# Peptides against a protein of PDB entry 8HF1, part 30

Target 1, 320 residues: chain A of PDB entry 8HF1
Amino acid sequence: NVMLYATKPTEVMVSFPHQEQVLTVTRLISAEIEKFYVSLDLMNIGVQPIRRSKSLQCLRDPSKKSFVKQLFNDFLYQMKEYGIYAASIAIISLIVEFDIKRRQAETLSVKLMHRTALTLCEKIRHLLVQKLQDMTYDDDDDNVNTEEVIMNFSTPKVQRFLMSLKVSFADKDPKDICCLVFVERRYTCKCIYGLLLNYIQSTPELRNVLTPQFMVGRNNISPDFESVLERKWQKSAIQQFRDGNANLMICSSVLEEGIDVQACNHVFILDPVKTFNMYVQSKGRARTTEAKFVLFTADKEREKTIQQIYQYRKAHNDIA

## One batch from the design tools (peptide; aimed at target 1 M151 N152 V167)

Design b2_p16_2_s4 (made by RFdiffusion4, then SolubleMPNN; from b2_p16_2, 5 letters changed)
Fold by OpenDDE base, seed 2:
Structure b2_p16_2_s4 (fold): chain B 320 residues (1-320), chain A 16 residues (1-16)
Amino acid sequence: as target 1 above (320 residues)
Amino acid sequence: ERYPRVSSEVKYEEIP
């Protein structure tokens, strides 16, 4: 039982300046998605036959439109919370998903819907990549994956997170590192994973130190829709983390499902802790003697974050 | 337009 471990990690907070300023490119992308939603609502995709399996009813939006909107809403969240660089990675995941859905489409109308979504994703990708290239002086070195580009096109939260990783793990033995990074949303795991791969590759002090993996929550509602590939990836990622071949794991609420993950020395909470369960489970993974539980908060939300942690501590002590 | 660069100093504030 994860709750009963006596070793309490040191709970620390890293503040970052709140960024309210939305980049012009971000506004343009948001407006293009909004226009697309209007177009999507006008699309007649026909009545999809409600396949009778009761378990599938809730997740199969028979229209598949809600799923398209969900993916773009998750992208908008990632772009807002993590910035343009993270968004350039996140959009690739949407492109892959919509291309799969386009190929799997049983009807021409559904195929066209996914094609239209894909076309929008390619436009968004172009806008994002063009913006990242604004920092490349030389037309020939198309490498938008430099530390400088990553930092300049990441939100203050992500900048603080990356700096925290650099300060915490620079030139350390990879074997001494067992790090979890918690994020709120499933798709954020892949986005932050891709960002970390590029950041680690561009940061000499981390290149041979951190080996990231990610774990995406199982959609419990339909194991049949989880690609065999996603299930294999999850098993492999967990095993690599258990074997020490990966020393940083990005996860969402997946650990709520009782996945046995090693005792970690660092737990980073990149997104706000919204539930008591998330608090207990994530904190309960930081079990080494010098374990750190690191929260990221906007300066304006600092007091609220502290009060929330006090409430969760109290509630945890009342159960223990 | 870019995001504001945060200081390179990472301050870990212990939550009392």
Scores: peptide ipSAE 0.655, ipTM 0.968, DockQ to the pose 0.819
OpenDDE base, seeds 1, 3, 4, 5: peptide ipSAE 0.654, 0.649, 0.652, 0.647; ipTM 0.968, 0.967, 0.968, 0.967

Design b2_p16_3 (made by RFdiffusion4)
Pose (drawn by RFdiffusion4):
Structure b2_p16_3 (pose): chain A 320 residues (1-320), chain P 16 residues (1-16)
Amino acid sequence: as target 1 above (320 residues)
Amino acid sequence: EDIEEEEIPGTIKPMK
């Protein structure tokens, strides 16, 4: 009876070769951000509330410097984890966030700090577009070139995930498919969403089948990439997925709990599984029959992750 | 139960 309304989806793996080498432009950007941090640390904005540790044992920087560093560190993480083009999208989210803070800002000193951060972010955007541009010697067709650069300017993890995404839904009806994708970090959702938008508008077979939509939790990141203060579109993303308008969801541990959704065909956990409860809930989200469940882990982490999953399965058996 | 991997056609390439 439970299997009537419940389903044990087939759980499969997608291993990918994990490499440690990084590109030179990554070193250059790291040096640029380090120079910016060193300069900003001494920014000496108008006196701010003292921020100490949780236990007050060690001091902290003012909340605003912490916010700027956090955003830059998130951008660096997106670059380290998902390739150059992931940073190319993520830097636009940083530009939008710094422009919003400039609008919200309430002091000349803080405003100046945010404007200079915006300037550096735009320089970084131009740097990213520059390396992305210095590969058009391969060919001139920007669509297949976008597909090729995405396959080449991405980590094996990103290549492998997008490869599985293409193969799983090559020419199926958009109506027939209902899939979710889970990622860990907040701005990674918007970054990878923008990457999928480019890829959907980069391949002929997937062009009219997949509809990517992303949503995150609180401290709601901006939904656009336009910097126009107001937008005309009003319909929400969750309501879209419930209404079938969107079929590809990009969320981060938000939809895993509570949020009712129609039974989904596929679930892709882009970032490695960490918590037993979250594993159980994410698997349960694939509530439809013949549901497919996908995981992505590094080759080096294969034994560890498989052993952890066995621990989980055995724990499910033990509890039962 | 054993854990199985999906066969996915294609070639993984290093970054340039």

Design b2_p16_3_s1 (made by RFdiffusion4, then SolubleMPNN; from b2_p16_3, 7 letters changed)
Fold by OpenDDE base, seed 4:
Structure b2_p16_3_s1 (fold): chain B 320 residues (1-320), chain A 16 residues (1-16)
Amino acid sequence: as target 1 above (320 residues)
Amino acid sequence: EEIKELDIPGEIRPMR
């Protein structure tokens, strides 16, 4: 139980300006997804044959429309919270997932639904890549992965996160780093992982210092929805982090898996801490001497965030 | 202990 360890990491805050500006491309993409939802609601997918191994999700939505909407809603969230560059990586995950679902479709109607979703994802990908190219003189896809493009097409939160990594880890010995990054959503882990790979590769001070991995929490809906590939990836990523072959782990939940990882010297909370349990469990991973627990907050929410953390500290001290 | 702000050099770039 992580609560049994009286960990006293140094709690640090990183503030960032609130992003009020909605880009024209973001509005266009949102409008295309809303049009797609109208068309999706009109699709007659029919009654799916009752397979005996109904995954809990197929029991809840026999049409599988809710799952399609969930993926696009998670994409819209990532585009809003992390920016256009992160969205360009996030859309690839949707493309891969809809292509798998299209191939696994048992009916022509379900196959057509996933094909229509895939066509929309390719349109969105094109719009995002075209927007990233506005800063590039050459149409070369490789030129969109520069530090400059990443920073200019990332939200203030993501910019401050990347800058905080540079300040914290520039030119350090990789073996002296054990870092956790907590995010709210499962799909954000993979998106931020892809962004970090490109940022680290473009940042000389970090290129041989940080080796990221990601872990997606277990899908509480059914172990049958975790592809054999995702389970293999998760097991490999955890093992690489334990062995020190990776020194930065991105994760969405401490709760769903008893993440048996070593004591970390850095814990970054990229998204808001919503629960006392999340606070205690994430903070409880920062166990080394001089461990840092870094919180990200919008400037407008700074005082509210500070007061919430003081309340959680008090509650934790009353139980410990 | 008071939560300290991490000093991060550099300005936030406006999103384009």
Scores: peptide ipSAE 0.529, ipTM 0.953, DockQ to the pose 0.750
OpenDDE base, seeds 1, 2, 3, 5: peptide ipSAE 0.526, 0.507, 0.500, 0.512; ipTM 0.952, 0.949, 0.947, 0.949

Design b2_p16_3_s2 (made by RFdiffusion4, then SolubleMPNN; from b2_p16_3, 6 letters changed)
Fold by OpenDDE base, seed 1:
Structure b2_p16_3_s2 (fold): chain B 320 residues (1-320), chain A 16 residues (1-16)
Amino acid sequence: as target 1 above (320 residues)
Amino acid sequence: EEIKELEIPGEILPMR
């Protein structure tokens, strides 16, 4: 039980300016998604046979339309919260998922729905890549994966996150690093992982220092929807992190009770801490004597965040 | 203990 250990990591804050400006490309993409939602609502896909999947999620979306909307809404969230560069990676995850669903479609109408979603994703991908290429001289997709492009097309939060990794880990021994990065949403793990791979590869001070992995929390609601590949990958990622072959892990949930993960020396909370449980469990992973617990906050929310953390500290000390 | 700000050198780039 992670709650029982009074860990005293050094709690530090990273502030970033709030992003007020909506980019033209972001507005265009949002408008294309809204047009697609209107078209999607008009699509007659028929009554889908309720497969006796015991999962509550299959019962909630008999039309499969709400799932399509969920993926695009999650993409829009990632584009807003992490920026155009992260969105260019996030859209690939949608393409892969809709292609799988298109191939698995039992009806022509559902197949067409997923095909239309894919066509939109490819259009969005093109708009994002074209925007990233504004800083490149060559039309080669590999030229968009530079440190400069990543930084210029990332939100202030992501820029500060990447800079905090340089400050924390530049030229360190990889063996001395055990880092967790917590994010709110499962799909954020994949796009931040892809972003970090490209950033680390483009950053000499980190290239041989950080080896990232990600894990999405086990979908306790439907183990049936996790592909056998995703489950194998998660097990491999956890094992690599335990063996020290990976030293940075991105997580969307606190590692479930009973995932024995090594005592980490760094825990980054990239998204807001919403609950006392999230605070205690994430902080409880920073168990080394010199462990750091790093909180990211917008400047406007800094005071509120600090006060919330002090309340959580008090509540934790009253229970411990 | 007071939560300290992590000193990060460098400016935040305006998103393009």
Scores: peptide ipSAE 0.530, ipTM 0.951, DockQ to the pose 0.752
OpenDDE base, seeds 2, 3, 4, 5: peptide ipSAE 0.521, 0.509, 0.522, 0.517; ipTM 0.950, 0.947, 0.950, 0.948

Design b2_p16_3_s3 (made by RFdiffusion4, then SolubleMPNN; from b2_p16_3, 7 letters changed)
Fold by OpenDDE base, seed 4:
Parts: C-alpha cells; sequence; structure tokens
Structure b2_p16_3_s3 (fold): chain B 320 residues (1-320), chain A 16 residues (1-16)
C-alpha cells in the first residue's frame, strides 16, 4: 500500500530545445548496426540443447539473436536521447555483456555470434572516442571526461539536467540531499550513472556534494539471468542510499517492484512521464517539507506536457 | 498551482 500521503511537492519544469540534426557519426554507427543485423540474420546458430533451466525468453529465441538486437537497439536509443558522450559509456556495458556471453557460450556458433557483436562494439567505441577527441588537442583518453566535453557532446535534455543539478545542489551539505532520478530504461541507469560520476568529478561545486548510485530493476527475463553480482550490487546500492552514503539514486520502474525507498526532497523525471501510475509513484517519493518534483520536456512538447500533468493532478485528487 | 519553470543560468550548447 503506497499510502497516498497527500504530499504536495512543488512541481517544477525544465524545458530544453529539441535537436533535429542527426550527426554524421550517429548515422555511421546506425548504418554499421544495420549491416550487422543483416549479417546476424544470416548466421546459423543451430538448435541449442534444451536445458531445464532455460528462462521463458530463451525458449522464445533459441538463437539468442533477439537479445543481441535488443542490446544494440537500447544503445541506439541512449545515443539518440542522451548524446555521444553517454553513448561512449553505454557501449562499454555492451562490451562487458557480450564478453560474458561469449565466455558462457555453449556452442562455437553462439561464441562466434557474440564475438562478432563484440568486434562491432569495439569499432563503435573507437568512432565515439575519436569524435570526443575532436575538442582535445592531446590524444590522451583522460582529456575526454571534462565538463566542457560532457556538455558539448550531450543532448540539450542532458545539458539542462546537469545544469539543474548544479543550480539545485552547488555547495550544499550532502546530508541535506536525498535525490531520485527516474529514467525509462534499466540500461540508462548505468549510462547516466557513469556520466554523472565523470561530471561530478569535473565540477568542483558538486565533487564533495553528490554521491550517485544506481538501482537496476529486476530482470523480468529470469532470476537466473540476474547475475549474483547484479543482485549484490542492487542490495548494496539500496543500503548505501538508506545509510546516506549515497544521496542521489538513479532508478527506472523500481517502484513497481515494491522497493521501499526513503522519503526524498528531490525527484527528477529525466524521461517523459508515460503513465498515471508512474506519475503518482514517483511524485509519492517526494515526501519531505519543500520537496521538489522536477519534470523535463522539449520546448515543442511543453504545452502538451503541462496539460498532461494537470490531468494527472486532477485524477490524483479525485482518488485521494 | 501553476508549474513554474526552473531558472537555469546559461545557454544550451549545440551538440557537436
Amino acid sequence: as target 1 above (320 residues)
Amino acid sequence: EEIKELDIPGTVLPMR
């Protein structure tokens, strides 16, 4: 029972300009992924032996090709929604996943599939890093993690998000901060976490103020696909946030899983609020006095977003 | 209450 405490957090909006221009590097990467999908569809992976512990999803795609395509589609989404800098972090998560899957491969054909996916990820990583280096005079990889590089290679949404954190939290006491950041996809939690670590480290006003953590929702695919490491990470992340050792938590649909998160003074909704349930549950975490509920919207969608929030407020008041 | 816009100093950079 989410007690509908009629917590009236202050609802605040952050608008950002819509970017219509598709960068050349983004087009090249998308074209390489599409070429890989054609090659992937031609791969004969054979019938995998029916092991009793196959998750229901492994029964739906015995070739595991759909899972490979899902990871690249999630990467393409992150590159589009968050920018080239976020994509350079997101691709590392794919590299790690495909290397694990390559090592766990039961057949030579599956091993080769994951190896081919890994080779593509390394090519994409090189293209992204090369693009980030366009602002650096030195070939030193450490020079791409500056505030300037992060801002110039992030989408307007991410730029406004980072600026909103700086305005909200610059030089504050870490103990006075309890912040949630909601994103739509589980893979975005890791990507935005990595981006925030680098941004906070490069921003003196935030370096000793914000300690980020992320929570990945349960993998609905199977409890067997949740690595023992991911479950340990989730428990540790929640505990660090409860103990005040982390004061900013990035999460996705975690509220549907009944995870009890403490009352927060800030809730940021980085992605569009798609459902009334998401609105009520996320807003219901902003329970402290003077709590803020911050929404992000493109300028083109500003009026539509405002009207949708007023409809959700009305519907919430009719139930309360 | 009307949703207020957060005043954020500075301009958004064009993504390179």
Scores: peptide ipSAE 0.501, ipTM 0.947, DockQ to the pose 0.760
OpenDDE base, seeds 1, 2, 3, 5: peptide ipSAE 0.495, 0.170, 0.039, 0.182; ipTM 0.944, 0.750, 0.646, 0.763; seed 2 fails the geometry check

Design b2_p16_3_s4 (made by RFdiffusion4, then SolubleMPNN; from b2_p16_3, 6 letters changed)
Fold by OpenDDE base, seed 1:
Structure b2_p16_3_s4 (fold): chain B 320 residues (1-320), chain A 16 residues (1-16)
Amino acid sequence: as target 1 above (320 residues)
Amino acid sequence: EEIKELDIPGTILPMR
């Protein structure tokens, strides 16, 4: 039980300026998604038969339209919170998802719905890649994966996160690193993983130091083919992290009670800590001697974040 | 103990 041991990691904060500027490309993409929602609401896809094996979420959306909207809303969130570069990776996950759903479609109408969503994702991908190419002389997609492009097209939060990794881990021995990165949303794990792969590859001081993996929380979703692949990936990723073949693990806040991850020397909380339980569970992973618990906050929310952490510390000490 | 800020050298780049 993670709560039974009063871990005393060094708690540190990373502040970043709040980004209020909405880019033109972000507005255009948002408008295209909203236009698609209007079209989606007009689509007659019929009532899907209730299969006994459908997850509770699939039971709630007999039309599968709300699931499509959820994926685009999660994409919009990632674009806002992490920036254009992260969004260019996030959109690939939607493309893969909608192609799977298109192939699995039981009706022509549902197949068409997922095809239309896929076409929009390809348009969004093109807009994002074109924007990343504003800093490149060559039309080659590989030239958008430089440290410079990643930094310039990332939110202040992501920039500070990448800088904090460089400060924390540059030229260190890979075996001495056991790092967790906590994010709020499941899809953010994949997005930040892809971003980190490209950043680490473009950063000489980290290239042979950090080996990232990601873990999506166990979906209580029915064992469909996707969930089997995700389970295999999750099992492999956890094993690589245990074996030391990966030394940085990106996790959603839905670390199910019972993922036995080794004691870590670094825990990064990239997104706001919303609950006492999340605080205790994430902090409880920083168990090594001199472990660091790193919190990210916008400058405007710094004092509020500090006060909230002091309240959580007090509450934790009163229970321990 | 007071939460200290991690010293991170460098400037935040404006988003383009």
Scores: peptide ipSAE 0.479, ipTM 0.939, DockQ to the pose 0.749
OpenDDE base, seeds 2, 3, 4, 5: peptide ipSAE 0.458, 0.465, 0.468, 0.471; ipTM 0.932, 0.936, 0.936, 0.938

Design b2_p16_4 (made by RFdiffusion4)
Pose (drawn by RFdiffusion4):
Structure b2_p16_4 (pose): chain A 320 residues (1-320), chain P 16 residues (1-16)
Amino acid sequence: as target 1 above (320 residues)
Amino acid sequence: DEIEELEIPGEVKPLK
């Protein structure tokens, strides 16, 4: 009876070769951000509330310097984890966030700090587009070139995930498919969403089948990439997925709990599984029959992750 | 139970 309304989806793995080498432009951008941090640390903005540790044992920077560093560190993480083009999208989200803070800002000193951060972010955007541009010697067709650069300017993890996404839904009806993808970090959702948008408008077979939509939790990141203060589109992403308007969901541990959704055909956990409860809930989200469940881990983490999953399964069996 | 991998045609390329 439970299997009537419940389903045990087939759980499969997608391993990918994990490498440690990084590109030189990554070193250059790291040096540029380090120079910016060193300069900003001494910004000496108007006196701010003292921010100490959770236990007050060690001091902390003012909340605004912490916010700027946090955003930059998130951008660097997105670059480190998902390739150059992931950073190319994520830098636009940083530009939008710094523009919004400039608008919200309430002092000349803080405003100046945010404006200069915007300037550096745009310089970084131009740097990313520059390396992305210095590969068009391969060919001139920007669509297949976009597909090729995405396959080449991305970590094996990103290549493998997008490869599995293409193969799983090559030419199926958009109506027939209902899938979710889970990622860990907040702005990663928007970054990887923009990457999927480019890839959907980069391949002929997937062009009219997949509809990517992303949503995150609180401290709602901006939904657009336009910096126009107001937008005309009003319909929400969750309501779209419930209404079938969107079929590809990019969320980060938000939809895993509570949020009712129609039974979904596929679930892709882009970032490695961490918590038993979240594993159980995410698997349960693939509530439809013949549901497919996908995981991505590094080759080096294969034994550890498989052993952890066995621990989980045995824990399920034990509890039952 | 054993854990199985999905077959995916194609080649993964190093980062350029």

Design b2_p16_4_s1 (made by RFdiffusion4, then SolubleMPNN; from b2_p16_4, 5 letters changed)
Fold by OpenDDE base, seed 1:
Structure b2_p16_4_s1 (fold): chain B 320 residues (1-320), chain A 16 residues (1-16)
Amino acid sequence: as target 1 above (320 residues)
Amino acid sequence: MEIEEMEIPGEILPLR
């Protein structure tokens, strides 16, 4: 019961400037996705059988048009919130997902739908990589994974996040680090994980200090719909983090009640804290002596964020 | 307790 421990971590705020500018490539990609949605709506994929789980939850059939749109909408969110570099990692996840769905398609119409989505993802990937290459002299994909490229093609939030990791962990003993990074969306975990791998590898002060992992929160969707690979990955990632073989864990949900994760000395909240429960549960992971609970806010939202945190602190103290 | 502000050295790079 994470709520019962009145942990008093130091609450720290990291401010970043609001991003007003939308890149031409971002507009082009968004327009290509919207054109695809029009085409997708015209596709006859037939009536897909509604698989009802025993729990009456309408499992979103991943073969439906709505799931395809969800993946692209999640990609558009990641591109907006984290930047072009993060989007170049995020699009790979869509490519993998649509290729799997294309292979698993029971009908030619569904197979064609996923093929068309995949073709769009490859076009988007090319546009993103081409834009990242604007800073590189060499056409090799590996040359886009530098600290400079990552920083220049990341949003102010992500830049400040990466800088905050450098400030917090440069040249430290990896054994003294137990860090959680909370993000709002499931697909953001993989995206930020890929970004962090490349950033850490390109940053000498962090290369031998931080070993990242990611954990996607258990889908409230029946464990039957989690790929065996995803479940194996989650178990392995949690075990590596417990054993100290990984010292930074990216999570999309507060580690559900019953995931025994050791007391962390750092908890980063990369996305806005939307609920009191998220606040209490995430803060409740920062349990070591001198633990830090780090929040990210746009400068324009700073005051509102501070007031919200004070309200959550008050509410937490009234129940503790 | 006030919320501490983390001083992060370096400028935010503009989107290119």
Scores: peptide ipSAE 0.351, ipTM 0.881, DockQ to the pose 0.713
OpenDDE base, seeds 2, 3, 4, 5: peptide ipSAE 0.336, 0.346, 0.336, 0.348; ipTM 0.878, 0.884, 0.879, 0.887

Design b2_p16_4_s2 (made by RFdiffusion4, then SolubleMPNN; from b2_p16_4, 6 letters changed)
Fold by OpenDDE base, seed 3:
Structure b2_p16_4_s2 (fold): chain B 320 residues (1-320), chain A 16 residues (1-16)
Amino acid sequence: as target 1 above (320 residues)
Amino acid sequence: EEIVEEEIPGEILPLR
């Protein structure tokens, strides 16, 4: 019996300086969203029928207003945590979603609500793109996707993450790379995917090395509401990663669902590890010889992060 | 084993 000694990954911590976003554009965007919430609360969209699930748990169908507020709150989070460049990509996802919801609206009042949200997203997009253009001589939208613009309009966390990718993977054979990137939120997967596509395309040392893909966790609340398109996309993304056609996978909550992803040599945790389950599952994917498990921490939270990881290590060793 | 602290080369740009 060859005991396959599960090689424990090397746990790596990368620190970044904490910077508060005190930008005029971010304050203006936040104020416009707050004004929109006041207007949204005054909108009469009628009484929505409560879908009684057969299980006695009153899963209130989220109010169409609550869903709109959730999307803008997720956008504000992405702008704060990842920066203006990531926010310019994130807002496009809101535009697409509100346009779909506007077209699917059963009532004029709901159609108007989604139209007003869409108009706000278009205004926010223009404010973000205009701010990115402050570093460009030409008013062409294509000039905002340079390595310099991406780095200058990203948070210190995102800058350290991109630098860590460049140091780890510059001029390597694509076949020797199996990388996972874990993020907390579903919408962050697509935002960071779009950012990485532009960064890799603008970085010669990575352009033919990294092929990114993203996978969103299944919405466990209602598998029936997961679009056939989203399920097809997830299956295709997993298959591309298994076949080696993609070598970097961005994931949110995917491991809770028992999705079999191959053993990886790199696992990056872009967002704070909030649960023991997230720690064990994400670390458990770094299974190759010399595998790295990389954590990002703000300098202010360094000691607290170290203590939390030692608590998780202890709890894991007590179960193993 | 202790957590390895890795210093990544490159200056962090201030938020603009």
Scores: peptide ipSAE 0.438, ipTM 0.921, DockQ to the pose 0.737
OpenDDE base, seeds 1, 2, 4, 5: peptide ipSAE 0.418, 0.419, 0.417, 0.437; ipTM 0.908, 0.911, 0.910, 0.920

Design b2_p16_4_s3 (made by RFdiffusion4, then SolubleMPNN; from b2_p16_4, 7 letters changed)
Fold by OpenDDE base, seed 1:
Structure b2_p16_4_s3 (fold): chain B 320 residues (1-320), chain A 16 residues (1-16)
Amino acid sequence: as target 1 above (320 residues)
Amino acid sequence: EEIIEEEIPGTILPLR
């Protein structure tokens, strides 16, 4: 139960310029994914045998094609919302997932489908890394993980988020920090976590200050081996955050129901607040003295965001 | 209480 009677956090809104221009590499990647979708639609993979233990969600995609499309659509979302650098991290998650699905494939046709998806992900990764390397003198993949490269290949939203972290936490005692970062999608948690690890490591003022972790929503999906590892990792991450061994936790909005996390002094909402419940639950985590609740908005959406927050405040006060 | 608007200067436009 988020206690409704907690000290109201200071609500902060950080504006960022709208990104109008799509990079050539982003257009190329999108076009390669669309070509792949045409090829995928032509693939005859047959009807997969329904195993009795499959969750209701696995029943909706007998071909597993919709799942493949979902992952690429999620990747395209990450690339658009967070930028090329974040996309270079996000594509690794797709590579891992498609390799697992390729190994677990019950038919040659499904194995080939996942192999083709994997080959596309490897091509996309190469295109992204090559673009990140345009700012580096060295061909080594590790040299793309600098503060400068991260900043230059991130969207204005992510840039403002990283700068807000730097301003908020530079040279502070790690013990005085309890930060939540809310994102909409579960895949964004992993992506932003990887980005933050590299950013913190490359930022001297944060390197010994912030220790990030992430939580992915409980997959209601069957205990596949990956889900067990993810569950173990989530339990460890939550425990580290409770023990103060991690002081920044990235979580998806799906986690609002049933996270027993301590009161935080900072809550960042990286993605737009879409629901009253998300507003109340996320804001209700900022419960310490002088707690901050930070929102990010595009300049063009500023007025709409303000109005939406005032509506949520009103609705919250009418229930309290 | 009003929403505090913070403008963080120094947004670097992504390289084109």
Scores: peptide ipSAE 0.251, ipTM 0.783, DockQ to the pose 0.622
OpenDDE base, seeds 2, 3, 4, 5: peptide ipSAE 0.243, 0.032, 0.252, 0.245; ipTM 0.772, 0.655, 0.782, 0.771; seed 4 fails the geometry check

Design b2_p16_4_s4 (made by RFdiffusion4, then SolubleMPNN; from b2_p16_4, 6 letters changed)
Fold by OpenDDE base, seed 5:
Structure b2_p16_4_s4 (fold): chain B 320 residues (1-320), chain A 16 residues (1-16)
Amino acid sequence: as target 1 above (320 residues)
Amino acid sequence: EEIKEMEIPGEILPLR
C-alpha cells in the first residue's frame, strides 16, 4: 500500500482588524426586532394541534415562534459578522421564507404572525437600501452594487475576504480554479453567494474568472420541508461544480458529511474553525499540488487561532 | 512549518 502522502496543503492566514458596528441603522434594526419579539410573545397563536406527523420538527415548535426568532437572530448575526451590504442580501432570504410560511399557514393567527414578520423584513430592507444609497448619486437600485459600495458597507473580515480572492484569482484561467469557501451557518452560504455575484460583476479582474455557487446541507430534520426548489438547486449546484461550470463553491460546515466533490486547489475558511473535525474535513478537500488552505482571523484572536491550528495539525499528523 | 500571512494590498475601510 503506497500511502499516497497527499501533498499537505499550504496553510495561509488572513488577518483583519476587529471593528464594532456603532451605526444608527444597525441599532434601529436591532431595536425593531426586539420590539417585534415582545409583540410575538404576546401573540396568541393557539395550541396548534400536534399533528402526529412523525417529523421531529412538529414536536419542537408547536407555536412556530421559535423558528421566526431563529431567522431574525441569524439575520442579526449576518449583519454583525458580514456588514450592512451582506444584510441587505440576507433580508431577502427572510422575506422569501416568511412569504412561503404565510401562504402555507394552517390558521389565521399563524398567517398573521408571518405577515407581521414579513412587514418588519420589508421595513428592514428599506432601512438597509437607504443606507447603501448614502454613497450613490442616483436612487436606482443598480447603483448600490458597485465594488466601492460593497467594500464600504462590509466588515473588515469580508473586505479582506474579497481582497484575498482578487489577489488569488485576478486574471487567471477559470479552469485552473477549484475553490471551496467554508462558512459556519447555513444562511451565510446564500448571503455570501449573493455578495460574491455582485462583487465579481463589479470587479473586471474577476469577471469571467470566478463563477460562484452555493450549497446548503440537507435538512436532516425534515426532508418534507426542503422545497422541491431547494433540492433541485443543491443537485444543480453540485453538478455545475463537478462539471467545472462553477469553480467556487460556498458551503457550510454541515456539508462535511457525504458530499463527493473533486480535489480543490483552494479552501477558504471564512469563519472560525471550531472543531478538529471541521479542520480535518475542510483541509482534506485541498488535495491538489500547491493547494492552499486559507484561514481568516481577527487580529485580537490571531495568536489563539495559530496555536489552535498547530494543535489540530499535530493531532492530524498523529492519526495519519 | 509556520503559517504565513497572505500579503494583501490596500487599507481596511472603516464601517459605515
Scores: peptide ipSAE 0.531, ipTM 0.948, DockQ to the pose 0.765
OpenDDE base, seeds 1, 2, 3, 4: peptide ipSAE 0.522, 0.510, 0.527, 0.511; ipTM 0.945, 0.943, 0.948, 0.943

